# Designs tried in a protein design run: peptides against a protein of PDB entry 4Z5W. Part 136

Target 1, 305 residues: chain A of PDB entry 4Z5W
Amino acid sequence: IPDVFLELNKLWYFSAQSNLFNGEMPRSLSNSRSISLLSLRNNTLSGQIYLNCSAMTNLTSLDLASNSFSGSIPSNLPNCLRLKTINFAKIKFIAQIPESFKNFQSLTSLSFSNSSIQNISSALEILQHCQNLKTLVLTLNFQKEELPSVPSLQFKNLKVLIIASCQLRGTVPQWLSNSPSLQLLDLSWNQLSGTIPPWLGSLNSLFYLDLSNNTFIGEIPHSLTSLQSLVSKENAVEEPSPDFPFFKKKNTNAGGLQYNQPSSFPPMIDLSYNSLNGSIWPEFGDLRQLHVLNLKNNNLSGNIP

## One batch from the design tools (peptide; made by RFdiffusion4, then SolubleMPNN)

Design b2_p21_2_s1 (from b2_p21_2, 14 letters changed)
Fold by OpenDDE base, seed 3:
Structure b2_p21_2_s1 (fold): chain B 305 residues (1-305), chain A 21 residues (1-21)
Amino acid sequence: as target 1 above (305 residues)
Amino acid sequence: SAEQEKKALEKEEEEFEKHLS
């Protein structure tokens, strides 16, 4: 990418996704005062990620996912006072979350999917201080670590938590009960054990639950049949109007920028591939908004209601 | 499997993009 962004003092949006860009991010881009939305996703960019947050005062969204960046996670990102969204998926950092992220008050959405992040305990202890954090994606990290169950962990405004495919040990953490706005929970493809906790049914906004491919035992909590978001439409918490339309380029046919509405996650309960026993509760029939109930490959018995 | 990992990652990127939109 050419180093020409100094003169582009009106550039608000720069999208260079899915190209063949290599080398480092241009220094003039890292110093842009005008850019609000920066996406360099799905390139072959390399070197250290550096952003001059004192210059980049308008930066609100950063997508660097699927690049060949190396080195540390930029510890200065919390100084980007308007930065809400960070996608660092598929960047192999081999690092821990920086302690500076405790001060990341502008942060609303963070992905480190498949980024070789280590120390889930430290990561969650740090990120709980991000009071505006609504979406946290940590899939394909923390390999074989233990999911912390520390009751003091608190994500008050968390709506989406995805920590799949980590081979995490432990139980469903009780600190998630402190997240009453939780809409989506994916803890699939781990080594989580114990029983599924009844308090999950008290998460009135929870419409998507994936606990599949774990080692859960015992009965399905009856409280899951009373998930309010799945019983009635009226309590569908208004999805925050997307401030920034993420243009999902579905590579379908040649012509139109189909603004595919981000395909809403179907209302789902997936408990498949566990060691759950007992019966299927007839009261799952009360979940009138439920699209997918997956209970396959368990030790369930009795009648299908 | 690498294919399951890819699907999990595609799903997660999709989830992230949805929440950012």
Scores: peptide ipSAE 0.025, ipTM 0.636, DockQ to the pose 0.059; fails the geometry check
Fold by OpenDDE base, seed 1:
Structure b2_p21_2_s1 (fold): chain B 305 residues (1-305), chain A 21 residues (1-21)
Amino acid sequence: as target 1 above (305 residues)
Amino acid sequence: SAEQEKKALEKEEEEFEKHLS
C-alpha cells in the first residue's frame, strides 16, 4: 500500500480488503486524521500494528483481520477515543489482552477469533471494564484453559458472546447471569461440563444458544422452554449487528456490490453432541420463533413431543 | 494458490460474519 494518506486529508473510509497487499501498514495511514473506517482485512500485511491514536481522532472501526501482522496487541488502542469496533481475527499475536483495555470505554465490538490469545481469566477480567462492550468474539483461543466462573465478572451490556473451539474446561459460568441483554451465546466445541444451568432460561433476550460439542450432563433445563425471545415476536431482539457496518458479501452470482446486512442468526438452540439425559420437554413447542432445535447425539429418552 | 487461499479466507470471513451478526 503506498504511503500517500497524508494527501488524502478528506478520506473517511478506506477499504482495501481481500487484495494481495503485502508489507507494512503505511505510516501516513497510521497517522490519518480523517479516516473513520479502516479495513485492510484479508491481505498479507506484516510487521507490528501501530496506530497513532492522538492523530487518528476520527477512527471508529478497525478491521485488520486475516493478515500476517506480528508482535503485541497495540496497548495504546484505548487512546483512540472514538474507536468502537476492532477485528483482529486470524492475527497470530501469541499474547494476552493488554491491561490498558480496562480503559477502553469506546469499545463496542471486539474480535480476536483465532489470534493465539492466551489467559482467558485475565482477558475477561480486563474486558469487563469495557462498559460499552456489546460483542465479544474469542473463538479459537485459550486452548485447554479453564473458563473462569468468578461471580464478580460483569458484562452488563454484552449482547453477543462467542468463545467457541477453545477446548475450555469448566462449567457455564454464573457471571453470564449478570448479562441480561445477552442475545447470542456460543460456547460450542469446548470441554465444558456439569449441568446446563436453569438461569439461562431467564435471559429474556437470548435467541441463539450454542452449547454443542461439550460434555454437559443432566436434563435439559425446563426454563429453556420459557426463553421469552423465542416465545414471542414482540420481543424481537434487534439482531446483534456487529458494529462492523461494512460486510460486503460478494454475492457470487449477480455482479452488484450488495451491502449485505450481516445475515441474521436463525433463532436457535443447539445442545447437540453432549451427554444430556431425560426427556425432550413438550413445552419446546411454545418456542414459536425457534428455527433450529438441535438435540442430536445426546442420551435423551422418552417420547418425542 | 493465493486466489484459493483468498477465497478460503473470504469464506471464513463470511462464516465469521455469520458468528458476529
Scores: peptide ipSAE 0.021, ipTM 0.639, DockQ to the pose 0.143; fails the geometry check
Fold by OpenDDE base, seed 4:
Structure b2_p21_2_s1 (fold): chain B 305 residues (1-305), chain A 21 residues (1-21)
Amino acid sequence: as target 1 above (305 residues)
Amino acid sequence: SAEQEKKALEKEEEEFEKHLS
């Protein structure tokens, strides 16, 4: 990419996604005062990510996903006072979330999907301080760590939490009950155990629940039949619209390429591939907004209602 | 090829944008 962005003093939106750009980000681009939205997704850009936040005073959205950037996560990003959305998916950092992100009050949407992030406990402990954080995607990180159950964790404004395919150990954490605005929860493809907690049915905005491919036991909580967002259209919450795409791992049994299918996130309960027992509750018939109920590959018995 | 993979991802992104619209 040429170093000409100093002359482009009216450039508000720059999208150069899905090209073959290589090398480093131009210094004039990292110093642009005019750019609000920057997308360089799906290139071959390399080097250290550096943004001059003192210059980039209009930056609101940053998508650098699927590039060959290396090194640490830029600790100065919280100084970009208008920066709301960050997509760093598929950047191999091999790092922890910077402590400076405790101060990231402008942050609303963050993805580190498949970014070689380490220490989930530290990551969640830091990110809970982001008071405006609504969307958090941490899929394909943490390499078999334990999902922290620390009750003090508080994501008060969280709408979307995706931490899939980490092989995480532990249970469904009680601190998620502190997120009453949660709309989408994906904890699929982990090693989570215990029972599915009844308090999940109290998340009145929860329209998408994926707990599939875990080691959950016991009965399906009856409270899931009363999820208000799935009972009535009046409780239909505005879909989470981050500036970055969501990708769902295809349930292809073949160990093939993680085709991140873009998912429109239909109203869904997926509890498949667990060790759940008991009957299917007839009251699942009250979930008039439910598009997908997936209970396959469990130890369920009785009649199909 | 890396170009075919990028074009496949681009199409997948375009399909996603169409499903959110």
Scores: peptide ipSAE 0.014, ipTM 0.580, DockQ to the pose 0.067
Fold by OpenDDE base, seed 2:
Structure b2_p21_2_s1 (fold): chain B 305 residues (1-305), chain A 21 residues (1-21)
Amino acid sequence: as target 1 above (305 residues)
Amino acid sequence: SAEQEKKALEKEEEEFEKHLS
């Protein structure tokens, strides 16, 4: 990418996604006062990520996903006082979340999907201080770590939480009950165990639940048949989606479904590939908004309602 | 090729940005 962004003093939106750009990010781009939205996703950009937050006073959205960036996560990003959305998916950092992210009050949406992030306990302890955080994606990180169950963790404004394919151990964490605005939860493809907690049915905005491919035992909580978002349409609060797309893997070798917004996800309960027992509750018939109920490959018995 | 790698990354994006969703 040429180093000409000083001349582009009115450039508000720069999208150069899905090209063949290589080398480092231009210094003039890292110092742009005009840019609000920056996307360089799906290129071969390399080197250390550096942004001059003192210069980049209009930066609101940053997508650098699927690049060959290296080194540490830029600890100065919280100084970008208007930065709301960050996509760092598929950047192989091999790092922990910086402690400075405790101060990231502008942050609303963060993805580190498949970014070789380490220490989930530290990551969640840091990110809980981001009071405006609504979307958090941490998939394909924290390999074989334990999902912390510390009840003091609080993501009060969290709407989307996705921590799939980490081989995480532990249980469904009780601290998620402190996220009453949660709309989407994906903890699929882990090694999570125990029972599915009944308090999940109290999350009145939860329309998408994926707990598939875990080691959950016991009965399906009857409270899941009373999820208000799946009973009635009235609770579909369209909030601003992050500027980065969401995906969904169908099969191990098949391309994912792309979803541009959380609202574009089909209303779903996926509990497949667990060790759940007992009956299918007939009251799942009350979930008039439910598009997908997947209970495949469990130890369920009785009649299909 | 860099284009095949980009398509592999795009496909891997579709597969692994499963978790941007």
Scores: peptide ipSAE 0.019, ipTM 0.613, DockQ to the pose 0.212; fails the geometry check

Design b2_p21_2_s2 (from b2_p21_2, 17 letters changed)
Fold by OpenDDE base, seed 1:
Structure b2_p21_2_s2 (fold): chain B 305 residues (1-305), chain A 21 residues (1-21)
Amino acid sequence: as target 1 above (305 residues)
Amino acid sequence: SKKQLEKKLKEEEEEFEKHLE
């Protein structure tokens, strides 16, 4: 990318995604006062990510996903006072989340999907201080770590939590009960164990639940039949989506599904590929908004209602 | 095995994101 962004002093939106750009991010781009949305995703950009947050006062969205960037996560990003959305998916940092992210009050949406992030305990302890954090995607990180169950963790405004495919150990963490606005939870493709907690059915905004491909045991909590967002249409709050796509794997040799918005996810309960026992509750018939109920590959018994 | 399926699905996601970006 040429170093000409100083001349483009009115440039508000720069998208150069899905090109063949290589080398480092231009210094003039990292110092742009005008840019609000920057997308350089799906290129071969390299070097360390550096943004001059004191200059980039209009930066609201940053998508650098699927690039060859290296080094540490930029600790100065919280100084970008308008920066709301960050997509760092597929950037192989091999790093922890910076401690400075405790101060990231502008942050609303963060993805580190497949970014070689380490220390989930530190990551969640830091990110809980992001009071405006609504969307958190941490898929394909933290390999074989333990999902912290510390009850003091608080994500009060969290609406979307995706921590799939991490091989995480532990249980469904009680601190998620402190997230009453949670709409989408994906903890699939982990090594989570224990029972599915009944309090999960108290998350009145939860329309999408993926706990598939874990090691959960016991009965399906009857409280899942009372998920208010799946009983009635009235709770479908159209939330501002993050400026980055979401990906869902299909269990078939067909390519994944891209979802550009959390609202485009079908209302779903997926508990498949666990060790759940007991009956399918007839009261799942009350979930009139439910599009997908996936209970396959469990130890369920009795009648299908 | 679950691990082989997890690996295959990780590979499919990495490919999928590369094709959809």
Scores: peptide ipSAE 0.020, ipTM 0.607, DockQ to the pose 0.087
Fold by OpenDDE base, seed 2:
Structure b2_p21_2_s2 (fold): chain B 305 residues (1-305), chain A 21 residues (1-21)
Amino acid sequence: as target 1 above (305 residues)
Amino acid sequence: SKKQLEKKLKEEEEEFEKHLE
């Protein structure tokens, strides 16, 4: 990419995604006062990510996903006082979340999907201080770590949490009960154990639940038949989606499903590939908005209602 | 294997990025 962005003093939106750009990000781009939305996704850009947050006073969205960047996560990003959305998916950092992210009050949406992030306990302890954080994607990180269940963790405004394919150990964390606005939860493809907690049915905005491919035991909580977002139509997702796509792996041999918005996810309960027992509750028939109920590959018994 | 899962997820995400163009 040429180093000419000093001349582009009115440039508001720059999208150069899905090209063959290589080398480092231009220094003039890292100093742009005009840019609000920057997407360089799906290139071969390299080197250290650097943004001059004191210059980039209009930056609101940053997508650098699927690039060959190296080194540390930029610790100065919280100084970008208008920066709301960050997509760092597929960037191989081999790092922890910076402590400076405790101060990231502008942050609303963050993806580190497949970014070789380490220490999930530290990551969640830091990110809980982001008071405006609504969307958090941490898929394909923290390999074989333990998902912290510390009840003091608080994500009060969290709407979307995706932490799939981490081989995480532990249980469904009690601190998620402190997120009453949660709409989408994906903890699939982990090593999570114990029972599915009944308080999940109290999350009145939860329309998408994926707990598939874990080691959950016991009965399906009857409280899942009372999920208010799946009973009535009135709980439509009115909130702005993050500027980055979501991916769901459908099968080991099928392409990922992409959803550009949380609202594009079908209303779903997926509990497949666990060790759940007991009956299928007839009251799943009350979930008039449910599109997908997947209970396959469990130890369920009795009649199909 | 872990490496096959990472490869498949990368391939799925790369295929999806090509279909959004």
Scores: peptide ipSAE 0.016, ipTM 0.559, DockQ to the pose 0.065
Fold by OpenDDE base, seed 5:
Structure b2_p21_2_s2 (fold): chain B 305 residues (1-305), chain A 21 residues (1-21)
Amino acid sequence: as target 1 above (305 residues)
Amino acid sequence: SKKQLEKKLKEEEEEFEKHLE
């Protein structure tokens, strides 16, 4: 990318996604006072990510996903006082989240999907201080770590949590009960064990639940039949619209579904590929907004209601 | 080239597929 952004002093939006750009980010771009939205996703950019947050006072969205950047996560990003959305998916940092992110009050949406992030305990302890955080994607990190169940963790404004495909151990964490605005939960493709907790049915905004491909045991909590977002239409999902797409794997033979917004996800309960037992509750018939109920590959018995 | 872009888009899709085999 040429170093001409000093001349572009009125440039508000720069989108150069899905090109073949290589080398480092130009210094004039890292010092742009005018840019609000920067997307360089799906390139071959390299080097250390550096942004002069004292200069980049208008920066609101940053998408650097699917690039060859290296080194540490930029610890100064919390100094970008208007920065709301960060997509760092598929950047192999091999790092922990910086402690400075405790001060990241502008942050609303964060993705580190497949970014070689380490230490999930530290990551969650840091990110809980981001009071405006609504969307958190941590898929494909923390390989074989334990999902912390520390009751003091609080994500009060969290609407979307995706921590899939990490081979995480542990149980469904009790601290998620402190997230009453949660709309989408994906903990699929882990090594999570124990029972599915009944308090999940108290998450009145939860319209999408994926706990598939784990080692859950026991009965399906009857409280899942009372999920208000799936019973009634009245919960107009005020969507967190992150400026980055969500990806969902389709079943085996169809490429990943790209969802641009959380509303693009069908209302769903997926508990498939577990060791759940007991009956299917007839009261699943009360979930009139439910589009997908996936209970396959469990130890369920009795009558189909 | 268009082929290199198509390859990157496929690698972007396939990385999501490979973790679920």
Scores: peptide ipSAE 0.017, ipTM 0.565, DockQ to the pose 0.414
Fold by OpenDDE base, seed 4:
Structure b2_p21_2_s2 (fold): chain B 305 residues (1-305), chain A 21 residues (1-21)
Amino acid sequence: as target 1 above (305 residues)
Amino acid sequence: SKKQLEKKLKEEEEEFEKHLE
């Protein structure tokens, strides 16, 4: 990428994803005062990620995912006072979340999916201070660590939590009950144990639950048959009218992967591949909005209702 | 399966992209 962004003083949106760009991010780009949305996803960019947050005063979204960046997670990102969304998926950091992220009050959405992040306890302890954090994706990190169950952890505004495929040990953490706005929970492909907690059924906004491929035991909590978002459409949380225009990604048919309409996660309960016992509750029939109920590969008995 | 995991990761990335837009 050429180092010409100083001249582009009106550039608000720069999207250069899915190209063959290599080398470092241009210094003029890292100092751009005009850029609000920056996407360089799916390139071969390398070196240290550096952003001059004192210059980049308009930066609201940063997507650097699927690049060959190295070194530490940029600890100065919380100084980007308008930065809401960060996608660092598939960047091999081999690092912990910076302590500075406790101050990241602008942060609303964060992905480190498959980014070789370490120390889930520290990560969650830090990120709980991000009061505006709504979406957190930590899939394919923290291999064989223990999911912290510390009741003091609090994600008040969390809507989406995805921590799949980490081989995490522990139980479904009670601190998730402090996230009443939770819409999507994915803890699948871990080594989580114990019972599925009944308080999950009190998460009135929860429409997608994946606890599949764990070691859960006991009965399916009857409270899951009362998930309000799955009973009634009126409790379907109004998709917060995107204050951002949904740029309907026009189907830019750049190669035959139909990125279909961003398929909203279907209303789903997946408890498959556990050691759950007892019967299937007939009251699952009350979940009129449920599209997928997956209970396969358990120790369930009785009649199918 | 690995293929199911790759699919899920893609779905997670796509859904995360909606929150980035």
Scores: peptide ipSAE 0.020, ipTM 0.621, DockQ to the pose 0.056

Design b2_p21_2_s4 (from b2_p21_2, 15 letters changed)
Fold by OpenDDE base, seed 4:
Structure b2_p21_2_s4 (fold): chain B 305 residues (1-305), chain A 21 residues (1-21)
Amino acid sequence: as target 1 above (305 residues)
Amino acid sequence: SEEQYKKKLEEEEKEFEEHLA
């Protein structure tokens, strides 16, 4: 990428995703005062991620996912006072979340999926201080760590939590009950054990639950048949309106890349591939908004209702 | 399979990452 962004003093949106860009991020780009949305996803960019947050006063969204960046997670990102969304998926950091992220009050959405992040306990302890954090993706990290169950953890505004495919040990953590706005929970493909907690059915906004491919035992909590978001459309959470303007990519008539409409996560309960026992509750029939009920590969018995 | 699931997750992650962008 050329180092010409100083002259582009009105550049608000820069998307150069899915190209063959290599080398480091241009210094002029890292100092851009005008840029609000930066996407460099799916390139071969390298070096250390550095952003001059004192200069980048308009930066609101940063997507650097699927690049060859190295080194530490930039600890100065909380100084980007308007930065709401960060996508650092598929960047091999081999690092912990910086302690400075406790101060990241502008942060609303964070992905570190498949980014070789370590120490889930520290990560969650830090990120709970992000009062505006609504979306957190930590899939494919923390391999074989223990999911912390510390009751003091509080994600008050969390709407989306995805921590799949980590081989995490532990139980469904009670601190998630402190997230009453939770809409989507994916803890699939872990080594989580114990029973599925009944308080999950009290999460009135929860429309997507994936607990599949774990070691859960006991009965399916009857409270899951009362998930309000799945009973009534009126409780259908307004799609987390991405506070991001959906840049409707104008249909520029260039060829048939069907931009898949962002597939809305279907209303789903997946409890498959566990060791759950007992019967299927007939009251699952009350979940009129439910699209997918997956209970396969358990120890369930009785009649299918 | 776990590999198919990882691929599905990678697709859902891409979609989710596209929702975040």
Scores: peptide ipSAE 0.023, ipTM 0.672, DockQ to the pose 0.059
Fold by OpenDDE base, seed 2:
Structure b2_p21_2_s4 (fold): chain B 305 residues (1-305), chain A 21 residues (1-21)
Amino acid sequence: as target 1 above (305 residues)
Amino acid sequence: SEEQYKKKLEEEEKEFEEHLA
């Protein structure tokens, strides 16, 4: 990418995604006062990520995902006082989340999916201080670590949590009960154990639950048959705040669900590939908004209601 | 398989990545 962004003093939106750009990010781009939305996703950009947050006073969204960046996560990003959304998925950092992210009050949406992030305990302890954090994706990190169950962890405004395919050990963490606005929870493809906790049925906004491919035991909590978001349309998810990332699939291969928003996820309960026992509750018939109920590959018995 | 699921997640991650911007 050429180093000419000093001349582009009115540039508000720059999207150069899905190209063949290589080398480092231009220094003039890292110093742009005008840019609000920056996407360089799906290129071969390399080197250390650096942004001059004192210059980039209009930056609100940053997508650098699927690039060959190296080194540490930029510890100065909390100084970008308007920065709401960060996508760092598929950047191989081999790092921990910086302690400076405790001060990231503008942050609403964060992805580190498949970014070789380490120490989930430190990551969650830091990110709980982000008071505006609504969407958190940490999939394909923290390999074989333990999911912390510390009850003092608080994500008060969290709406979307995805921590799939980490081979995480532990149980469904009690601190999620402190997130009453939670709409989407994916903890699939881990090594989570114990019982599914009944307090999950008290999350009145929860319309998408994936706990599939774990080692959960015991009965399905009857409280899941009373999830208010799945019983009535009136309690349906208030339109995700405009701070919610909108999710469009690229048109290429047939059959994958295009999710344009967390609200475009089908209302779903997936508990498949566990060791759950007991009956399927007839009261799942009360979940009039439920599109997908997946209970396959368990030890369930009795009649199908 | 775990590899098929990692691919599905990498596709869902691409979908997520497309929309954080």
Scores: peptide ipSAE 0.023, ipTM 0.654, DockQ to the pose 0.062; fails the geometry check
Fold by OpenDDE base, seed 5:
Structure b2_p21_2_s4 (fold): chain B 305 residues (1-305), chain A 21 residues (1-21)
Amino acid sequence: as target 1 above (305 residues)
Amino acid sequence: SEEQYKKKLEEEEKEFEEHLA
């Protein structure tokens, strides 16, 4: 990318995604006072990510996903006081989340999907301080770590949590009960164990639950039949629109689905590929908004209601 | 294998980006 952004002093939006750009981010771009939205996703950009947050006072959205950037996560990003959305998916950092992210009060949406992020305990301990954080995607990180179940963790404004395909050990963490605005939870493709906790049915905004491909045991909590978002239409909560797409793996033979909005996800309960037992509750028939109920490959018995 | 699964996920994520391009 040419170093010509000093001349572009009125540039508000720069999208150069899905090109063949290589080399480093131009210094004039990293110092742009005018830019609000920056997308360089799906290129071959390299080097250390550096943004002069004291200059970039209008920066609200940053998408650098699917680039060859290296080194540490930029610790100064919290100084970008208007920065709300960050997509760093597929950037192989091999790093921990910086401690400075405790101060990232402008942050609303964060993705580190497949970014070789390490230490999930530290990551969650840091990110819980981001009081405006609504969307968190941490898929394909933290390989074989333990999902912390520290009750003191609080994501009060969290609406979307995706931590899939990490081979995480542990149980469904109790601290998620402190997220009453949670709309979408994906913990699929882990090594999570224990029972599915009944308090999940108290998440009145939860319309999408994926716990598939784990090692859960016991009965399906009856409280899942009372998920208010799936009983009635009235809970169409204004969803956060992250400036980055969500990716959902479809079943084995179909290419995954892109969803640009959490609202584009079908209302779903997926508990497939576990070791759940007992009956299917007839009261699943009360979930009039439910589009997908996937209970396949469990140890369920009795009558199909 | 876990590696094959990870590779398949990386390929699927790449195919997604290519379909969005």
Scores: peptide ipSAE 0.020, ipTM 0.625, DockQ to the pose 0.065
Fold by OpenDDE base, seed 1:
Structure b2_p21_2_s4 (fold): chain B 305 residues (1-305), chain A 21 residues (1-21)
Amino acid sequence: as target 1 above (305 residues)
Amino acid sequence: SEEQYKKKLEEEEKEFEEHLA
């Protein structure tokens, strides 16, 4: 990418995604005062990520995903006072989340999916201080670590939590009960054990639950049949859209169901590929908004309701 | 399979990336 962004002093949106750009991010881009939305995803950009947050005062969204960046996660990102969303998916950092992220009050959505992030305990301890954090994606990190169960962890405004495919050990953490606005929970493809806790059914906004491909035992909590978001339409799940109002790219041509938004996820309970026993509750029939109930590959018995 | 799930996650990640962009 050429170092010409100094001349583009009115540039509000720069998208150069899905190109063949290589080398480092241009210094003029890292110092742009005008850019609000920056997407460089799906390129071959390399080097260390550096943003001059004192200059980039309008930066609200940063997508650098699927690049060849290296080094540490930029610890100065919390100084980008308007930065709401960060996508660092598929950037192989081999790092921990910086302690400075405790101060990241502008942060609403964060993805580190498949980014070789380490120390889930530290990550969650840090990120709980992000008071505006609504969407957190940590999939394909923390390999074989233990999911912390520390009851003091608090994600009060969390709407979307995805920590899948980490081979995480432990149980469904009690601290998730402190997230009453949780709409989407994916903890699939881990090594989580114990029972599915009944308090999950108290998450009145929860419309998408994936606990599949774990080692859960015991009965399905009857409280899951009372998930209010799945019982009635009146709980119009406020779209757990990360506050991305702008990118309704109706790409008409991709015939795939683009789950571009957490709101596009079908209302679902997936408990498949566990060791759950007991009956399927007939009261699952009360979940009139449920599109997908997946209970396959368990030890369930009795009648199918 | 884990590969199918990783692929699904990569698709969901791309979709999330498309929403983040």
Scores: peptide ipSAE 0.023, ipTM 0.655, DockQ to the pose 0.061

